Peptides against a protein of PDB entry 6RGO. Designs and how they scored, part 330

Target 1, 392 residues: chain A of PDB entry 6RGO
Amino acid sequence: MALKLLGFNQDATCFSVISSNKGVTIYNCDPFGKCFELEKSTSNDEELDFLVEMLFSTSLIAVVDKTIGASKRKKLKIVNTKRKATICELTFPHEIMDVIMNRKIICVVLKSDQIFVYDISCMKLLRTIDVRGEKLKSTSKFRNSEAVGDIGVRVSLSTDNNSILCYSSYSKSDKENAPLNDIVVFDALKCIQINVLPAVHQSNIVCIACSPDGMLMATASEKGTIIRVFKTIDTENDEPILVNEFRRGSRPSRISEMKFNHDNTLLACVGESDTIHIFALPVTTTEADANEDDTLQQSSHSLSSSINGLQYISKGLANRFGKIIVSKIPTQSQQRHVAYIKIPENAKYRIGFPKDTTNTIHICGEDGNYLVYSIPRNEVGPCTLVKSNTFD

## One batch from the design tools (peptide; made by RFdiffusion4, then SolubleMPNN)

Design b2_p27_7_s3 (from b2_p27_7, 12 letters changed)
Fold by OpenDDE base, seed 3:
Structure b2_p27_7_s3 (fold): chain B 392 residues (1-392), chain A 27 residues (1-27)
Amino acid sequence: as target 1 above (392 residues)
Amino acid sequence: MEVELTEEQLEELKKLLEEAKKLEEEQ
């Protein structure tokens, strides 16, 4: 049977799949087993397509049926899985491209490059974000070209209650084909724009991850060769917003998903390549507990690769040349993965980090494998398979 | 775009969010 992966929930306790014959199935990771099924509404041999966003391990899910007809693709269903009942249904003017949630907020991304931000507690609309902005309202050229590949607004939301929303935005370049290479950081609760990171890549951003606490974000372009990690908030202390630059590979390959672990020490990425890459983030030791004695030589080789190359171009020129946040970091300072997982070629995989085990990663494949790996701490190398299960 | 929820729908949502909150406090 053809499986299509929807992904893990926020804490990697569950994952969702589409089975061609069954519809949507949600699996629990531990104990491993089927916990919910949404049956296919129609006997048609149409390829099933769904969005499913689950609120952690709860019975609350958001569902979009993308399979059948233009009407269902515009409908968000909020479902109680325990009751197998729709709580409410929202209809949108355009096709839903993505849905993301936490305990406070639901964000709905439309094909119109609009983000609708809702208070989950009452489904009240807090904000409509028009990512195309007011200038592009006049050029009603809907890129109706089917041939504009999967280039749309990308979003990521912090899993915490701070509800930091990161999204890709169009560069302010007067070019008719401005790339989606800006990032906006948005407080979804307060409905305030926190930051704008201009031109974080040369091409469209195709993948974004927000850290669980919303303090970090990772971005990848269509090339998928370089991953950049940024602070979401400007720190007063002249610290660079760009904290890491990772090299996934030398060959272009699309990254489909990135995730931080719960403590922001690891960033994983997966995509079209035969390899899941895991990168170590430098632990920002807050200098506070510089107290007492214990001489245990934790040879934490702080890979403080001194990013000496970020010359602060002085404040005055930054207003006219949009903050060149991306100085050309020399290709030699790009950190490689610390760990990896080999996956089957042409199998789509999804990744998740469990909350309780910062050195464990959950992965699932369209090949029907659910796998748990241990991440090596002290050595660069392959992850160790700890648990495996199969699903259909 | 907007939806007006009934009191029953609001109470059902509230209950699920209270379950989500308890699971956060137990972790």
Scores: peptide ipSAE 0.469, ipTM 0.917, DockQ to the pose 0.880
Fold by OpenDDE base, seed 1:
Structure b2_p27_7_s3 (fold): chain B 392 residues (1-392), chain A 27 residues (1-27)
Amino acid sequence: as target 1 above (392 residues)
Amino acid sequence: MEVELTEEQLEELKKLLEEAKKLEEEQ
């Protein structure tokens, strides 16, 4: 049977799939099994397409029927899975491209490059963000938006109650063909713009991940070779703070998903490549507990010499991307622990981090595999398979 | 677009959000 992956929920306790014959199925990860099924309402042999966003392990889901020819591509259904009943239905002027939620907010992304922000508790509209309208204030020409099929606004939302929304926006360039290579950081609760990160890549941003706490953001472009991690809220001299730059590979490959773990120590990425990559993030010690005292005289052996290599990277980036202050990545930058998982070629995979185990990753494939891996702590290498299940 | 919810729909949403909150406090 053809499977299509919808992804994991926020805490990786559940994942959703489309089966061509069954419709939408939600699986529980532990104990592994089906927890919900939404049967296909139509007898047509049309390729099923859905958006399903689940609120953690609750019976609350947002569903969009994206099936080709369906008039329902503009409708968001809020469903109680225990009752198998629609709570409410919202209609939009344009096709829904993405839906993301947390305990406070639902964001709906339209094909029009609009983001509708709702209070989930009452489905009240808090804000409409018009990503194109913001560009038009700088460039008078409406681009005929119909022609660029695969390039749209990307979003990510913090899973916490702070509800930090990161979205891709058009660069302020006089070029009619400005890329979606800026990031806006938005407080979805207060409906205020917090930060703008200009030109974070040379090409369109195709993947964004917000950390669970909303303090970090990862970005990838169409090239998918470089992943950048920024602070979302904090700035240095009104300029964006680049925390990390990771190389996924030398060959271009689309990144489809990125996720932080719950303690912001790991960033995983998956896409069209045969490899899931897991990058270690430096622990941001909050400056608070620098209590004075322990004067342990560890001998200052003068490892002076090898500092020269890092100066060359900083000068080249600063001149081309504007004043992105690469905060001095401490010289401990050499031991970036990286783990990996090999996956079948051409199989789409999705990733999730469970809350309880910061060194565990959940993955699921359109090949019908649900896999749990342990991430090594102290050595660069492959992840270890801990659990395997199959689904249909 | 906006939607007006009935009191029953609001109370159903509230219960589901309270379930989501309890699951956060238990983990």
Scores: peptide ipSAE 0.471, ipTM 0.918, DockQ to the pose 0.807
Fold by OpenDDE base, seed 5:
Structure b2_p27_7_s3 (fold): chain B 392 residues (1-392), chain A 27 residues (1-27)
Amino acid sequence: as target 1 above (392 residues)
Amino acid sequence: MEVELTEEQLEELKKLLEEAKKLEEEQ
C-alpha cells in the first residue's frame, strides 16, 4: 500500500501516517500499536494528503485535509481522538501549508506566507505574521504568487512553554527574486520579535528545527550540503551567534526534516539521501555543574578550536556592500556527522528523539518500517538497530 | 481565522491541555 509519512509528535512517543486505503493512522511507539484511525471520508481514487499535528501523546490533534479537490485545504480541525469528534473547525483564506503546536500555541502557516498564532486553550488569534507584507514594504513589486514552487515559509516551534517560533523570511534585497534566507525568532506567547538572523544561507531555507527549549535553531537551504546552528535569542555585537556549521555531504540533497534531541547534544537530519546524519553539538556547560566529569573535556577542546574559526555573519558587511557575504566558513571548520543510519534509496523517512533516552532515535519510513536506533557516544560510526516494527 | 468556542468546547480543550501538562510532569 502507498504510505505517506506525516511525522513524529514532539517527544517521539507516537507518529502519524497516511494509508491510501484507510486515511490517517496514528501509531504509538512503545508499546508499538495503532492508537487512532481517521477514516477516508471519500471513496475517490484521489491521492490522500493530510497535515496532522499531535499534542504529545494526548488525544488532541490538529488535522487538515489537503487532498486535491477537497474544499477542506483551508480548514483546520481540532479533534479529540478518544471521542473521535471534532472540537472545533477554523477556516482560513488560503491553503494551509503547515501546522505546529505545543501546550500553549498553535501556529498555522498559509500558502499566502502568513503565520496565524493561536492560544490553544481558547483558539483565540494572538497574532497574524505576514512574511510577504514585510517584504512588500521593502519591494514595490507584488510577485505573482503562481510561480512560488515548493518554497514557502518554513516554521519551527519550541516544544516547551516558552513557545519560541522560528520562521523563514524574505531577505531585504531589492531583487525581484529575494530568497527566503532570513530567519525571524519570535516569542509566540508575548507576540514579540526577539531576533532576526539575516541571510543564514545563499538560497531559500527549506528546513528549520528549533531546539525543545527554543535556545538553538538549525537551518538548511535547498542545497542541503551545510547545516547551520544558531543561538535564537543571544546576539554578539548585534550579530547572530553561529554555534555550529555541519557538512551533511558534498552533493546537493534536500533535507526534509531536522530534529534536536531533548538535551541539545545531538542534531539529526533526514531527506532525499540514503543517510540520516547525526551531528554532535558542543555541550554548553552552563557554569553550574563544573564539578565531576573530566572525561568529556577532550571532545569539547576539539570542538572549541573549530568554533573559534566560525566567522560571524556580520550585519555590517551586508549593509555596507549590499552583497550578502555569507562568510564562507573554511571547509576545514565544517564538522561531519558523528553517527549515521543507512536507509533505503528513495524511501522517505521521518525522525524523532524520545525524551527519556537522549542517545536513541526513532525513525519511520514510507516502506512501513518503524525503527529504533542507539546512537554511538564515543565513536564515529553507524547507529545500532535496537528495535523494529512494521506498519501498513 | 477566528472561532468563538462554546463553554463545552472550552472545557474539552482545558481537559486535554491538563492531560498534556500531567504527561509533562510524569516524565
Scores: peptide ipSAE 0.470, ipTM 0.918, DockQ to the pose 0.867
Fold by OpenDDE base, seed 2:
Structure b2_p27_7_s3 (fold): chain B 392 residues (1-392), chain A 27 residues (1-27)
Amino acid sequence: as target 1 above (392 residues)
Amino acid sequence: MEVELTEEQLEELKKLLEEAKKLEEEQ
C-alpha cells in the first residue's frame, strides 16, 4: 500500500501516517502499536492528503483534509481522538498549507502567505501575520501561484511554553521575485516580533527547525547543501548571531525536515538523499562554572586525519555577509562529530527526538519501517540500530 | 477564521490541555 508520512509529534512518542486504504493512522512508539485511526470518509480512488498535528501524546489533534478537489482544504478540525469527535472546525479564506502547535499556540499557514496564530485553550485568534503585506509597500503583482511550485512560507514553533515562532519572509529587495530568504522570530504569546535575520540564504528557505526551548533555529535553502544555525532571541550589536554552519553535502538535495534534540546538542536532517545527517552543536557553557582551576593539560595530539566530507567550517563567510557578526565561533578546535543513518534510496523518512534519551533518534519511512537508532557521542560514524518495527 | 466555542467545547479543550500539562510534569 502507498504510505505517506505526516511525521512525529513534538516528543517523538507518536507518529502519523496516511494509508491509501485506511486514511490517517497514528502509531505509538513505545509500546509500538496503533493508538488512533481516522477512517477514509470517501470511497473514491483519490490520492489522500492530510495535515495532522498532534499535541504530544494527548488525544488532541488538528486535522486538515487536503485531498484534491476537496473544499475541505480550507477547514481545520480540532479532534478528540479518544471520543473520535470533532471539538470544533475553523474555516479559512485560503487553502491551509501547514499547521503547527504546542501547549499554548496553534499556528495555521495559508497559501496566501498568511499565518494565523491562535490561543489553543479557546481557539481565539491572537494575530494574523501577513508575510506578503510587509512586502506590499512594493507594487509587485501576485507571483503566479501556478508556476512557483512548493515554495511558500515555512514555519517552526518551539515546543516549550515560550512559543517562539520562526517563519520565512520575503527579502526587502525591489525585485518582483524576491526570495523567501529572511527569517522572522516572533513571540507567539505576546504577538511581538523579537528578531529579523536578513538574507540567511541566497535562495528560498525550504526548511526551518526551532529548538524545543526556542533559543536556536536551523535553516536550509532549496540547495540543501548548507545548514545554518542561529540564535533566535540573542543579538550581538543588534546583529543576528550565527552559531553554526554545517555542510550536509556537495550535491544539491532538498531537506524536508530538521529537528533539534531536547538539550540542543544535536541537529538532525532528512530529505531526498539516502542519508540522515546528525550534527553536533557546541554546548553553550553558561559562564557560571568558570571558577574551577583544573589545569588538565590535555596533549594536543594533532590527528590530522583527512575528514574530507561533512563539516566545512567556512572561514570564508566573514567576507561576503558583511555585517552578520559571526560571533567568535570558537576556533577550529571544536571537533564537532557527525553521525549518520543510511536509508533506502527514494524512501521518504521523518525524524524525531525522544525527550528521555538525548542520544537516541526515532525515524519512520514510507517503506513501513519504524526504527530507533543510538547516536555515537564521541566519534564520527554510523548510528547503531537499537529497535525496529514495521507498520502498514 | 474565528470561532465562538460553547462552554462544553471549552471544557473539553481545557481537559485535553490539562492532560498535556500533566505529561510535562511527569517527565
Scores: peptide ipSAE 0.463, ipTM 0.915, DockQ to the pose 0.817

Design b2_p27_7_s4 (from b2_p27_7, 12 letters changed)
Fold by OpenDDE base, seed 5:
Structure b2_p27_7_s4 (fold): chain B 392 residues (1-392), chain A 27 residues (1-27)
Amino acid sequence: as target 1 above (392 residues)
Amino acid sequence: MEVELTEEQLKELEELLKEEEKLLEER
């Protein structure tokens, strides 16, 4: 059967998959098994496409039927999985591209480059963010809507109650082809813009991950060779703080998903390559408990190439051109993965970090494998397979 | 874009949101 992965929920307790023959199935990770199924409403041999966003392990899901020819691609259904009933349905002016949620908000991304922010408790609209409208104030020319293929606004939301929303925005370049290479950090509860990170990559951003606490953000461009990690809120001299710069590889490869673990010590990435990469983040020692004299000279020869901060190169005409983030780290001195998982070539995989086990990663593949790996902490190496299950 | 929910729909959403609070207390 052809499987299409939708992904893990926020805490990796469940994952969702589309089966061509059945529709949407949600699996529980532990104990492993089917917990919910949405039956296919149509007998047609149409390729099924759905968005499913879960509220953790609760019975609340948001569903969009994206199947080609369906009038439903503009409809968000809020569903109670226990009752198998639609609570409410929201209709949008444009196709829904993405849906993300936490305990406080739902964000709906449209093909129009609009983000609708809702209070989840009452489905009240809090804000409409018009990413294109902000661009049009800077650039008078509408891009023809047809050429916006796979490059739309990307979003990520903190899983905590602070509800930090990170989204890709168009750079302030006078070019008709301004890339989606800026990031806006937004308080989704207060509906306030907190920060803007200009030109974090040279090309469009295709993947964003917010940390669970909203304090960190990882970004990848269409090239997928370099991952950058920034602080979301804090700035240094009104410039974005680059915490890490990781090298995934030398060959271009699309990154489809990135995730932080729950303590912000690890960042995982997956995509079109045969390898899931796991990177170590610097432990932010809160200065408070530095009194324990534990002289463990862990000679971790982590080549912590001191990331001497972001340099903004102003190209000549200072006032109108967006600052470009230039890495000060030489390509050879960029941090590599600390751990990896080999996956089948051309298999799409999704990743999730469980809350209670910061050294464990959950992965699932369109090959029908659900796998649990242990992450090595003391050395660079492969992850160890701990548990495996199959699904159809 | 916007929806006005009935009292029954609001109550059902509140009950489902409380499932998450309970699942956090049980861990």
Scores: peptide ipSAE 0.502, ipTM 0.913, DockQ to the pose 0.835
Fold by OpenDDE base, seed 4:
Structure b2_p27_7_s4 (fold): chain B 392 residues (1-392), chain A 27 residues (1-27)
Amino acid sequence: as target 1 above (392 residues)
Amino acid sequence: MEVELTEEQLKELEELLKEEEKLLEER
């Protein structure tokens, strides 16, 4: 049977799948089993397509039926899974491309490059962000919407109550085909733009991850060779702070998903490659006061590569020829993965980090595998499989 | 784009949001 993965919830306690024969199924991770099923409403052999976003492990889900007809693709249903009832339905002017939520906010991304921000408690519209309208104000040039294939606005939301929204925006380049290579950082509660990171990649951003606390974001372009991690809020001399630059590989490969763990010590990425990569983030040792005493010489060879080099991404001088020169970050600062998982070639996988175990990763595949891996602490190498389950 | 919820729908949303608060207090 063809499975399509919808992904994990915010704390990786559940994951959602589309089964061609059954419809949408939500699985609980521990104990492993089905917790909800949305039956296929149509007897037709049509390929099912859905968006499902869960509010953690609660009975609250947002559902979009994308299977057939331009009308259904514009409808967001808020559903109580315990009652199997729709609480409310919202209709949008354009097709829904993505839905993301936390305890405070639900964001709806449209094919029109609009982001609708709602208060989840009352479904009140807080803000409409028009990413195209922002571009038009900056460049005076319309993009024909049809020529941008799978490249839409990407979003990520912090899982905390601060509700930091990161989204891709169009560069201020006078080119008709200006890439989606800027990032805007937005306070979704206050409806205020906090920061703008210009030209974080040379090509369109196709993947964004916000940290759970909203203090970090990871970005990947269409090339998927380099992942950049930035501070979201903090700036140095009004310039974006690049915390890390990771090299996934030398060959181009699309990254479909990235996630931080709950303590911001790890970043995982998955995509079209046979490898999930896990990168270590430098723990900012807050200099907790060096109270003198206890000499316990636990020689934890923490690979504290002292990243002394605050690499200023110097303002990409738009050279006279409209080339955004992303300053060549010295290739010497590019870190490799600390850990990896091999997955079947051409299998689509999704990733999640459980809250309670910072060195554990959950993965699920369109091959029907749900896998739990332990991430090595003291060595660079493969993750260890801890648990395996199958689903259909 | 906008929806006006009834008092019953608002109450149901509040009950579901409280499921999450309880799950956080139990951990």
Scores: peptide ipSAE 0.523, ipTM 0.912, DockQ to the pose 0.809
Fold by OpenDDE base, seed 3:
Structure b2_p27_7_s4 (fold): chain B 392 residues (1-392), chain A 27 residues (1-27)
Amino acid sequence: as target 1 above (392 residues)
Amino acid sequence: MEVELTEEQLKELEELLKEEEKLLEER
């Protein structure tokens, strides 16, 4: 049977899959088992395609039927899984490309490069973000640049109540084919733009992850060789917005998903490669005034690779050339993974970090494997398989 | 793009959002 992975929920307590014969199935991770099934509405031999976003471990899901011919690609259903009932249905002017949610908001991404932000409690529209409209205000030519292929606006949302939305935007370059290589940071509750990171990659951004607290974001381009981690908010301290640069590999390979763990100490990435990579983030010790006494010399070898190389280009030239934040990071400052998981070649995998165990990662494959791995703390090496289950 | 929910739909949505708060209190 062909399986298609939809992914884990926010806390990795559940994951969703499409089975060609059954429709959408949601599995609980612990205890492992089916918790919900959405039956296929049609006996057609059409390849099933769905978006399913689950609100943590609740009975609330957002569903989009993206199946070819279904005419439902513009419809978002909010479903109660306990009642197996649709609470409400929203219709959009364009095909839905992505849906993301937390306890406060739902974001709906359209093929038109529009993001609709809703209050989840009442489904009231808070904001429409027109990512193309921002580009077109800068460029006098309405080119109907049909988004060539799989390149569209990418989004990620903090899982906390702060509801920090990170999205890819078009560079203000006078080039007709400006890449989606800017990042906008948006407070989705207040409906205000917090920050804009220009030209974070040389090519289109294809993957974004926001940290659970919204304080960090990770980005990867079409090349998928370098992952960059940024602060979402400018701190009052003269700290660099770019906090990490990781090398996944030397060979180009698409990254499909990235996730932070719940304490922002780890970043995992998965994609078309045979390897899930896990990177360690430096713990920003906020200097809380720890008083004198407890001499517990835990030799945390903080790999403080001091990125000393960001020479302050003086304030005056900042207005014309959007700060090329990235161009001067020496290739020598690129950190490698601290841990890895080998996965079957050509198997698509999804990743999730459970809330309760910061050194555990959940993965699931289109091969029907659900796997739990322990991440090594003290050494660079493979993750250890702790639990395995199969699904169909 | 916009939907006006009935009082019944709003109540059902509120009940589901409260399931998360209860699941967090029970853990």
Scores: peptide ipSAE 0.521, ipTM 0.909, DockQ to the pose 0.784
Fold by OpenDDE base, seed 2:
Structure b2_p27_7_s4 (fold): chain B 392 residues (1-392), chain A 27 residues (1-27)
Amino acid sequence: as target 1 above (392 residues)
Amino acid sequence: MEVELTEEQLKELEELLKEEEKLLEER
């Protein structure tokens, strides 16, 4: 059977799949098994396509039927899985491209490059963000969205209650073909723009991940060779803070998904490559007040050597044109993965981090494999398979 | 784009959102 992966929920307790014969199935990770099934409404041999976003391990899901020819591609259904009933239905002016949620907010991304932000508790519209309208009024030329493939607005939302929304925006270049290479950081609860990160890549951003706490974000371009990690809220002299620059590889390969673990110590990425890459983030020691006493000489083996590559490029060459050049970390200081998982080249995989185990990663494949891996802490190498299950 | 929910629909959403709070207290 052809399986299509939708992904893991926020805490990797569940994952969603489309089966051509059954429709949408949600699996529980532990104990492993089916927890919900949405039956196929039509007997047609049409390739099923859905968006399904689940609120953690709750009975609340958002569903969009994206099946080709369906008038339903503009309809968001909020469904109670326990009752198998639609609570409400929202109709949009354009096709729904993405849906993301947390405990407070639902964001709906349209093919029009609009983001609709809703209060989940009452489905009231808090904000419409028009990512195209933020372009200077001059070039009214609609990119014929037909010929430029899967390049649209990308979004990621923090899983916490702070509800930090990161989205890709068009650069302020007067060029008709301005890339989606800016990032906007938005407080979805207060409906305010917090930060703008200009030109974070040279080409369109195709993948974004927000950390669970909303304090970090990761970005990848169409090339997928470099991943950049930024602070979302914090700025230094009104400039964006680049925390890390990771090298996935030298060969171009599309990244389909990135995720942080729950303590912001790891970033995983998956895509068209035969390899899931896991990167270590520096632990920002918040200086908790050093109360005096206890002398425990834990031998800090100094992984200190690689951090010295943050050369403060001195303030001097602020050239006259107010292009904030995101300080490119020298290609020599680009960190590699600390861990990896080999996957089949032709199988699409999704990733999830469980909340309770910071060194465990969940993965699932369109090959019907659900796999749990242990991530090595102190060594660079392969992850160890801990558990495996199959699904159909 | 906008929908006015009935009191029954609002109550059902509130009950489902409280499922998450309970799942956090049970861990």
Scores: peptide ipSAE 0.521, ipTM 0.911, DockQ to the pose 0.817

